# Peptides against a protein of PDB entry 3V4L, part 40

Target 1, 386 residues: chain A of PDB entry 3V4L
Amino acid sequence: GQPLAKDKVALLIGNMSYWEHPKLKAPLVDVYELTNLLRQLDFKVVSLLDLTEYEMCNAVDEFLLLLDKGVYGLLYYAGHGYENFGNSFMVPVDAPNPYRSENCLCVQNILKLMQEKETGLNVFLLDMCRKRNDYDDTIPILDALKVTANIVFGYATCQGAEAFEIQHSGLANGIFMKFLKDRLLEDKKITVLLDEVAEDMGKCHLTKGRQALEIRSSLSEKRALTDPVQGAPCSAEALVRNLQWAKAHELPESMCLKFQCGVHIQLGFAAEFSNVMIIYTSIVHKPPEIIMCDAYVTDFPLDLDIDPKHANKGTPEETGSYLVSKDLPKHCLYTRLSSLQKLKEHLIFTVCLSYQYSGLEDTVEEKQEVNVGKPLIAKLDMHRGL

## One batch from the design tools (peptide; made by RFdiffusion4, then SolubleMPNN)

Design b1_p10_8_s3 (from b1_p10_8, 6 letters changed)
Fold by OpenDDE base, seed 5:
Structure b1_p10_8_s3 (fold): chain B 386 residues (1-386), chain A 10 residues (1-10)
Amino acid sequence: as target 1 above (386 residues)
Amino acid sequence: MVPVAGIIEV
C-alpha cells in the first residue's frame, strides 16, 4: 500500500543575526519558502528565526513533543555550523567566539531523541558549514542510535566543506534551498528527490567545485514527503499534538477600536514566522471635523526589545518585513515583532491616536490599552526554564 | 556592471 504518515511535523530554524559571528541573509528566505512548501505537503511547521542556545533547546524540546510513533519529523537548520567527528553542531545566535559544543546543539542528540519517539521518518536538512571547528576538541559521547532504517540527512555541503549563500542586492535563497525548493513537492522517495537536487547543484556553474549536497541515509522504505497523513486523530497523543501546534500558530483576532473623538481604528495581525508577527493599524472612520489623524502602537513589553524608530512604518518593508508584504493590507502603519519567543507575559501595548481638529492648531491624543494574550510561539512559553 | 554576487561562508 502507499506509505502513510501518522502525522508530519517540521521545525525550521534560521539563524542570521549572530552576536559574535558574521550575519547571514539567506536563512530568512530559506525558512520562509521551505515553510510554505512543507505546509503544501501537510506538515505542521514551526518556523523560528534568530534563536539563542536556550531558545533553540526549547524549540527542539517542543518539536519532540509533537513527535510520536509513525510521525514524520523534519528538522531544517540554516545558519552557522560545524562538524566534528561526524557530529553536526548548529550554532545559536548568542554563541561566543569561538563557539564550542557546549554552546551548540548536536543534531545526533536530537536524532537519538527522535528515534526514542519511534518516528516513521527522520529528515535532517542541514544548511550549514561542515568544516571542523579546531577550537572544539571534545568528542561527544553519543549513545548508540537505534537501527530504525528511517533516517535521512541532506547536508547542504560535503564533510569538511563550507556552505555558501550568494550575496544579492535583494532577497535570495541560499545555494541548497535554491535547488531543493524546485523539487521538494515531487512525489518521490526522499533520497531520490535529494539525489536529483544534488545533480542540479552539480550542473550549476555557481556551485560546481564549491558546494555539493551530501546525502546520508538508512532509509530502507519508500518514504516521501508527499506521503499522506493518516486520517482523523486516532489517539489522545495526536489530539495533543494538534492542539500544541495550533497554539503556536494562533494569531490575535483583528480589532476595531473606537475613540472618543469618533475615530475608528482597525488593528490587525499577521504572522511572518512562528516567532515574528506584524501589527498593522488603519483609520477606518474619521469624523469630517478631524483633518489629520494617525494611530501609533507603543508601550510594548520590554522583553520584545522593540526600537520605537522601527515601529509604525508606512510600509512593511521599512519594518524589515519583505516576505509577507504582498498579503498585508495597504495604507496602514506597520510594526514588526521579531522575538515573540521572549514574551513572558501577555502582549499588552497602547494604541495612541494623534489627531487634529479643523481650525485648531493643537494636536490631541487619545490612548487605548490592548491586550491580545500570547500570540503565536509565545503560547508555548519557551522562556519557562529560567 | 552588475555587482559580482559575493559568496559568503555559512
Scores: peptide ipSAE 0.028, ipTM 0.658, DockQ to the pose 0.134
Fold by OpenDDE base, seed 1:
Structure b1_p10_8_s3 (fold): chain B 386 residues (1-386), chain A 10 residues (1-10)
Amino acid sequence: as target 1 above (386 residues)
Amino acid sequence: MVPVAGIIEV
């Protein structure tokens, strides 16, 4: 019979904004495009940008809670990385220079934990360098992996080699994602799909002699990312998984705020990633006696580290949001919250209306506090693992 | 073909 997945879960991490290392660009586009493709494949996707070591550990722990017997697990990582003794290390954004294994997440440790969940398929897609880190002499004592015959690694590059992104004036994929995205929806065994991606990369003049896809697999069954999810969740664990995923993707409802002056503001919310939300404000009603009015958002929780200079922009692009801008309402003020994983409490902020009456020189301000609860990933309380 | 300005290490 056709293989069935009990469920399908993906964690996608893109690290770009390194503190002590070169900044990257491709992970933004790669995580976004891969999220949309995996959603078309009925994956429950958590997509996270710019995680610290602690935040990456918590994201992996939450991902592992979604895994169970016969579930398909996919981990994608794009960012800095290294490989020592056949162990792959993902580098968090707060990693020191030089970084060591104690500052990084070992992929083979995650694989061990996934094997304990009796998963139906384990897929790792690693878009990172695989050079040795000569500053890390630690040999990880990994326990022997179980023989589960359900593991697939797609490495963006060969052992001991570099992975690359293409410097372009605009948004561009990393080299691996550029070829992967064109085939990801094909109904093929995942190892056959990745082999075709490797052939496509090998035909590219940019990658020839610089980067080649490596496939490492023990997959004995014909499993594909297109494999259907089994029908209605029959287990309590499947219901919990569905509820946890739904919580991590629940946006605040759009609000209509009414000010004493008679101005009405629409407040809206959009998800760019599981930890990145855009707030937008628009004036939907203005009394004729008010000649000018603007609606600003301010007084955000300190945990979010929102620079006021990047808030209340006339375009999504001015906030650093280039991907979802086409789906957003026009003629708003936009604010991008890029660190929702840091939010410990409810998202409470102020909407400030600044306005002028006809024939008065003075600007008047009215303020309303707004509580939108815990948006998106902030519902998972990733901070409570202490 | 998007003109590749360069390839950077990841």
Scores: peptide ipSAE 0.024, ipTM 0.628, DockQ to the pose 0.134; fails the geometry check
Fold by OpenDDE base, seed 3:
Structure b1_p10_8_s3 (fold): chain B 386 residues (1-386), chain A 10 residues (1-10)
Amino acid sequence: as target 1 above (386 residues)
Amino acid sequence: MVPVAGIIEV
């Protein structure tokens, strides 16, 4: 019969905003598009951008909590990376220059932990460089992996080679995701799907002699990303997993704020990623005596590192939110919270209404504090270990 | 088609 997944879980990490390394662009689009495709495949997807070492460790730990016997696990990473002695290292955004294995996450260590969960399938999609890091002489002593015959690696590049993104004047996929996305929904054994992606990439003139997909697999069964999830969660563990994932994806409810001047504001929330939320404000009612009014959000928790210059924009695109802008209401002020993982407490902020009466020169301000609890990934308390 | 401005290392 067709294999059944007990469940399907994916962790997608895109690191771009490096502190000590070249900034990337493709991971933004790649994580977003892959998230949407994996959701169509009934994956529970956690999508995270710009993680520190500590945040990446916690993201992996939370991902491992979603894994269990017969669950399909997929890890995607896009960002800087290296490969020493056949071990792949994902580079966090806070990694020093030069980085070492002690500053990075070893993919083979994650694989070991996934094998302990008795997973049905382990897929790693690594969109990173595989060059040796000559500044890291650490030889990882990895314990012998179990023979589970359920492992697939898709490396965006060959061993010892670089991975590339294509600089466009706008948003574009990385090279690997550009070809992967066209095949990902196909009902094929995952190794056959990746082989077709490798052929498609090999036809591209941009990648010829620069980047080629490498597939490493022990997969003995005909498993596909399209494999159906086993029906209603019958186990307590499956219920817990579903609840844990649901917590990480719960948006605040939209609010209607009423000010003393009679202005009504709609406050809304949209998820771009599991750690990225757009706040939007709109004037839904204005008394006729008020000629102008704007609803600004301010006084955010310091942990979110929100620059006021990037808050309260007239378009989602001015916040850096290019991907969800079509699904957002128009004629709002938009604020992008890009680091929800850093939130230790409830998201409390101020809505400031600035308005002017007809025939008065002075602007009036009214303020309301809003508590929206812990949105999205902030519900997992990923920072409790600091 | 947005013109390819270049390829950068990841």
Scores: peptide ipSAE 0.027, ipTM 0.676, DockQ to the pose 0.133; fails the geometry check
Fold by OpenDDE base, seed 4:
Structure b1_p10_8_s3 (fold): chain B 386 residues (1-386), chain A 10 residues (1-10)
Amino acid sequence: as target 1 above (386 residues)
Amino acid sequence: MVPVAGIIEV
């Protein structure tokens, strides 16, 4: 019969905003597009941008809690990386220069932990460099992997080679995602799908002789990303998994704030990623005696590191949000919260209404505190160890 | 075809 997945879970990490390394651009688009494709494939997707070492470890731990017997696990990573002795290392945004294995996440260690969960399929899609790091002399003593015959690696590049992104003035995919996205929804064995992606990359004049997809697999069954999920969650573990995922993806409800002056503000929320939320404010009612009014958000928790210069923008794009801007209401002020994983407490902030009456020169301010609880990934308390 | 301004190493 066709293989069935007990469930499907994906962790997507895109690291771009490195502290000590060159900044990347493609991971933003690649994680977003892959999230939307995997959701069409009935994956529970956690999508995270710009993680520190500690945050990456916690994201992997939370991902492993979503894995169980017969669950399909997919890990995608886009960012800096290296490969020493056939071990792939994902580089966190806070990694020092030079980085070492002690500052990075070993993919083969994650695979070991996934094998302990008795997963139905383990897919790794690694859009990173695979060059040897000569500053890392660590020979990883990896315990022998179990022979599970359910493992697929898609490496964006060959062993010892660099991966590349397309330098564009706008939003563009990385090279790997550009070809992967066109085939990802095909009902094919995952190794066959990736082989076709490799052929497409090999036909492209931009990538030919620069970057080639490498497939490493031990997959004894005809498993596809299209394999149907087994019906309603019949186990306590499946219910817990569904609740944990739902908890990590719950947006705050939109609210209407009423000020004493009679102005009404709509406060709304949109998810860009599991750790990235846009807040938007709009004037929904203004008394005729009020000639001008704006609704600013301020007083965010210090843990979010919100620069006021990037808050309260007239467009989503001015906040750095290009992907969800089409789905947002127009004529708002927009603020992007890009580090929700750092939130230790409830998201409490102030809505400040600044307004002017007809015939008065003075600007008046009214403030309301808003508590929206823990939005999105902040519900997982990824920082409980600090 | 959007002009590929270049390829950057990742």
Scores: peptide ipSAE 0.032, ipTM 0.683, DockQ to the pose 0.132; fails the geometry check

Design b1_p10_8_s4 (from b1_p10_8, 5 letters changed)
Fold by OpenDDE base, seed 3:
Structure b1_p10_8_s4 (fold): chain B 386 residues (1-386), chain A 10 residues (1-10)
Amino acid sequence: as target 1 above (386 residues)
Amino acid sequence: EVPVMGVIEV
């Protein structure tokens, strides 16, 4: 019979906004597009941008809690990275220059932990460099991996080579995702699918002689990303996993705020990623005596590092939100919260209504505090150890 | 220099 997945879980990490390293652009689009494709494949997807070392460790730990016997696990990473002695290191955004293995996440350590969960399939898609880091002389003593015959690595590049992003005048995929996305929904053994992606990449003139997909697999079974999930969660553990994932993807409910002046504001929320939320405000009712009014969001928790200069924009794109802008209501003010993983407390902020009456020169302000609880990934309390 | 993602300008 066709293999069944007990469940399907994916962690996608895209690091772009490095502190001490060149900034990337492709991981934004790559994580977003891959998230949408994996959701069509019935994956439970956690999608995270711009994680520190600590946040990456916690994201991996939470991902491992979603894994169990016969579950399909997929880890995707796009960002800076290196490979020393056959060990792949994902570089967090806070990594020093130079970075070492102590500042990075070892993919083979994650694989070991996934093997302890008795997973049905382990897929690693690594869109990062595989050059040696000569500043890291650490030889990882890895324990012998179990012979599980269910491991697939798709490396965006060859061993010892660089991976590349393509910079165009706009948003573009990285090279690997550009070809992967066109085939990801195919009902094929994952190694066959990746081999076809490798052939497509090999035809690209931009990557020819610079980057080539490497597939490393021990997969003995005909497993595909299209493999159906086993029906209703039969175990208490499967129910807990489903609830835990659902909590990490729960948006705040839209609110209608009423001000004393009689202005009504719609406050809405949209998820761009598991750690990125757009807040939008719109004037839904205005008394005729009020000639102008704007609804600003302010007084965010300091942990979110919200620059007021980037808040309350007239378009989603001005916030840096290019991907979900089509699904957002028009004629709002938009604010992008890009670091929801940092939220320790409830998301409390102020909605400030600034307005003018007909025939008065002075601007009037009314303020209302809003508590929306812990949105999205903030429900996982990834920071409980700090 | 540490290994970093390369850029292809087009």
Scores: peptide ipSAE 0.472, ipTM 0.942, DockQ to the pose 0.899
Fold by OpenDDE base, seed 4:
Structure b1_p10_8_s4 (fold): chain B 386 residues (1-386), chain A 10 residues (1-10)
Amino acid sequence: as target 1 above (386 residues)
Amino acid sequence: EVPVMGVIEV
């Protein structure tokens, strides 16, 4: 019969905004598009951008809590990285220059932990460099992996080679995702699907002789990303997993704020990623005696590092939100919260209404504090231990 | 230099 997944869980990490390294662009689009495709495949997807070492460790730990016997686990990473002695290292955004293994996450260590969960399938999609880091002389003494015969690595490049981002004037996929996305929904054994992606990449003139997909697998069964999830969660563990995932994806409810002047504001929320939320404000009612009014959001928790210069924009794109802008209401002010994993407390902020009456020169302000609880990934308390 | 993702400008 067709294999059944007990559940399907994916962690997608895209690191772009490096502190000490060149900034990337492709991981934004790649994580977003892959999230949408994996959701169509009934994956529970956690999508995270721009993680520090500590935040990456916690994201992996939370991902491992979603894994159990017969669950399909997929880890995608797009960012800087290296490979020493067959060990792949994902580079966090706060990694020093030069970085070493102690500053990075070892994929083979994650695989070891996934094997302890007795997963049904382990897929790693690594859009990173595989060049040796000569600043890291550490030979990781990894314990022998269990022979689980359920492992697939898709490396965006060959061993010892660089991976490349294609920068266009606009948003574009990385090389690997460009070809992967066209086939990801196919009902094929995952190794066959990746082999076809490798052929498609090999036909591209941009990638030919620069980047080639490598598939490393120990997969004894015909497992596909299309494999159906087993029906209703019958186990307590499956219920806990579903609840944990649901917590990480719960948006605040839209609010109608009423000010004393009679202005009504709609406050809305949209998820771009599990750690990235757009807040938008719109004026839904204005008394005729009020000639001008704007609704600004301010006084965010310091942990979010919100620059007021990037808040309250007339378009989502001016906040750096290019992907969800089509689904957002028009004629709002937009603010992008890109670091929800840093939020230690409830998201409390101020809505400031600035308005002017007809025939009065002075601008009046009214303020209302809003508490939206812990949005999205902030419910997981990924900061526990800082 | 540490290994970093290359950029292809098109």
Scores: peptide ipSAE 0.464, ipTM 0.940, DockQ to the pose 0.882
Fold by OpenDDE base, seed 5:
Structure b1_p10_8_s4 (fold): chain B 386 residues (1-386), chain A 10 residues (1-10)
Amino acid sequence: as target 1 above (386 residues)
Amino acid sequence: EVPVMGVIEV
């Protein structure tokens, strides 16, 4: 029969905004496009940008809680990284310069933990460098992996080589994602799909002699990313997993705020990533005696580190939101919350209405506090480990 | 220097 997945879960991490290292651009597009493709494949996708070491550890722990017997697990990482002694290290955004294994996440440790969950398939897609880090002399003593015959690694580059992003004047993919995205929806054994991606990369003049896909697998069964999810949740654990994932993807409901002056504001929310939300405000009703009227969001929780200079923009693009702007309503003020993983409390903020009456020089302000609870990834309480 | 992702300008 066709293989069945009990469920399909993916964690996608894109690190770009490094503190002590060169900034990247491709992980933004790569995580976004891969998220949309994996969702079409019925994956439960958690997509996270710009994680610290602590946040990456917590994201992996939460991902492992979503894994169970016969679940397909996919980990994608795009960012800086290295390979020492056949161990792949993902570099967090807060990693020091130089970084070491103690500042990084070892992929083979994650694989060990995934094998303990008795997963149906383990896929790692690693869009990172595989050069040796000569500042890290640590030989990780990894416990022997179980012989599960269900492991696939897609490395964006060869052992000891660099991975590259393509920088254009606009948004561009990394080299690996550029070719992977064109084939990811194909109903093929995952190793066969990746072999075709490797051939496509090998034909590209930009990548030829610079970057080549390496596939490492022990996959003894014909498993595909297209394999159907088993219908009804068959265990209490499967129900809990579904509820946890659903909580991490719940947006606040849109609100209509009514001010004393008779102005009505629509407040709306959109997810760009599991840790990135756009807030937008629009004036839906204005009395004719009010000549000017603007609705600003302010007084965000300090944990979000929201610069007011980047809030309340006339376009999504001015907030740094280039990918979801087409799906947002027009003629709003937009604010991008890019660090929802840092939110320890409820998202409480103020909507400030500034307006002017016809024939009065002075602006009037009215304020309403809004509590939207814990949006998206903030529901997982990734901070509970301290 | 530590290994970092390379850039291909096009």
Scores: peptide ipSAE 0.473, ipTM 0.941, DockQ to the pose 0.892
Fold by OpenDDE base, seed 1:
Order: sequence, then structure tokens, then C-alpha cells
Structure b1_p10_8_s4 (fold): chain B 386 residues (1-386), chain A 10 residues (1-10)
Amino acid sequence: as target 1 above (386 residues)
Amino acid sequence: EVPVMGVIEV
């Protein structure tokens, strides 16, 4: 019969905004496009940008809680990285310069934990460098991996090589995602799909002799990313997984705020990633005696590191949101919350209406506090260890 | 230097 997945779960991490290392651009587009493709494949996707070491550990732990017997697990990472002695290390945004294994996440340690869950398929897609880090003298004593015959690695580059992003005047994919996205929906064994991606990448003149896809597989079965999910949750764990994923993707409901002056504001929310939300405000009703009015959001929780200079923009693009702007309402003020994984409490903020009456020179302000609970990834208490 | 992702300018 056709292989069935018990469920399909993906964790996608894109690190770009490094503190002590060169900033990247491709992970933004790559995580976004891969999220949309994996959702079309009935994956439960958690998509996270710009994680610290602690936040990456917690994201992996929450991902491992979603894994169980016969579940397909996919980990994608785009960012800085290295490979020592066949061990792949993902570099968090807060990693020091130089970084070591103690500052990084070992992919083979994650694989060991995935094997303990008796997963149906383990896919790693690693868009990072595979050069040796000579500042890391540690040899990880990895315990022997179990022979599960269900592992696939797609490395964006060969052993000892760099991976590359293409920078031009606009948004671009990394080299790996540029070719992977065109084939990801094909009903093929995952190793056959990746081999076709390797052939397509091998035709790219930009990366010829610099980057080549490496496939490492122990996959003995014909498993594909297109394999159907088992239709009914057959266990309590499957129900919990579905509920946990749904919580991590719940947006606040749109609100209509009414001010004493008779102005009505629509407050709306959009997800860019599991840890990135756009807030937008629009004036939906204005009394004729009010000549001008603007609705600003302010007084965000300190944990979110919101710079007021980047809040309340006339376009999504001015907030750094280039991917979801087409799906947003027009003629709003926009604010991008890019670090929802830092939110320990409810998202409470102030909506400030500034307005002017006809024939009065002075501006009047009215304020309303808004509590939207824990949005998106902030419902996963990723902070329980601090 | 530690290994970092390369940039190809186009």
C-alpha cells in the first residue's frame, strides 16, 4: 500500500541578524517559502527567525514533543554553521566570536533524540557552511546512532565547503532553496527528489565549483513528503500534538475599538512567522467634526525590544515586512513584532488616538489598553527554564 | 576566522 505518515511536523529556523557575525538575508525568504510549501504538503510547521542559543534549544525541545512513532519529522536550518568530524553545528544569533560547540546546537544530538521517538522519517535540510571550525577543539562523543533506516540529510554544500546566499538589489533565496522549492511538491521518494535538486543546482553557473548538494541517507523505504497523513488521530498524543500546533498558530481576533470622541478603529493581526506578527490599525469611522486623527500602538512589553522608530509605519515594508504585505489591508499603520518567543506574559499594549477638532488648534489624545493574550509561539511557554 | 555563509553578489 502507499506509505502513511502518522503525522507530519516541521521546524524551520532562519538565523540572519547575528550580533557578532555577518548578517544574512536569504533565510527570511527561504523559511517563508518553505513554510508555505510544507503547509500544502499537510505539515504542521513551526517557523522561527533569529533565535538565541536558549531559544533554539527550547524550539527543538518543543519540536521533539510533537514527534512520536510513525510521525515524519523535518528540521530545516538556514544560517551560519560548521561541521567538525561529521557533526553539524547550527549557530545561534547570540553566538560569540569565535563560537564553539558549547555555543551551538549539534544536529546529530537532535537526530539521536528523534530516533528515541520512533519517528517514521527524519529529514534534515541544512542550508549552512560545512567548513571545519578550528576554534572548536572538542570531539563530541556521540553515542552510536540506532539503525532506524529512516534518515535523510540534504546538505546545501559538500563536506568542508561553504554555503552561499545570492545578494542582489531585492529579496532572493539561498542557492539550495532556489532549486528545492521547484521540486518539493513532487510525489517522489525524498532521496530521488533531492538528487533531482542536486542536478538542477549543478547546472547553476554561479555556484559551479563552489557549492554542491550532498545527500546522506539510510532511508530503506519509499517515503515521500507527499505521503498522506493518517486521517483520524489514533492516540491521545496525536490529539495533544494537533492542539499544541493549533495554539502556536492562533492569531488574536480583530478588534473594533470605540473612542469617546466617536472615532472607531479596526485593530488587526497577521502572522509572518510563528514568532513574527504584524499589528495594523485603521480608522473605520470618523465624526465630521474631527478633521484629523491617527491611531498609534505603544507601551509594548519590554521583553519584545520594540523600537518606537520602527513602529506605526505607513507601509508593511517600512517595518521590514516584505513577504506578507500583499495579504495585508491597505491604508493602515503597521507595527512588526519580530521576537514573540521572548514574550513571557500576555501581550498588553496601548492604542493611542491623536485627533483634532475643526476650529481647535490643540490635539487631543485618548488611550485604550488592549490585552490580546499570548499570540502565536508565545502560547508555547518556551521560557519555563529561566 | 570562524566559518560563515558566503555571499555571492550579482
Scores: peptide ipSAE 0.473, ipTM 0.942, DockQ to the pose 0.905

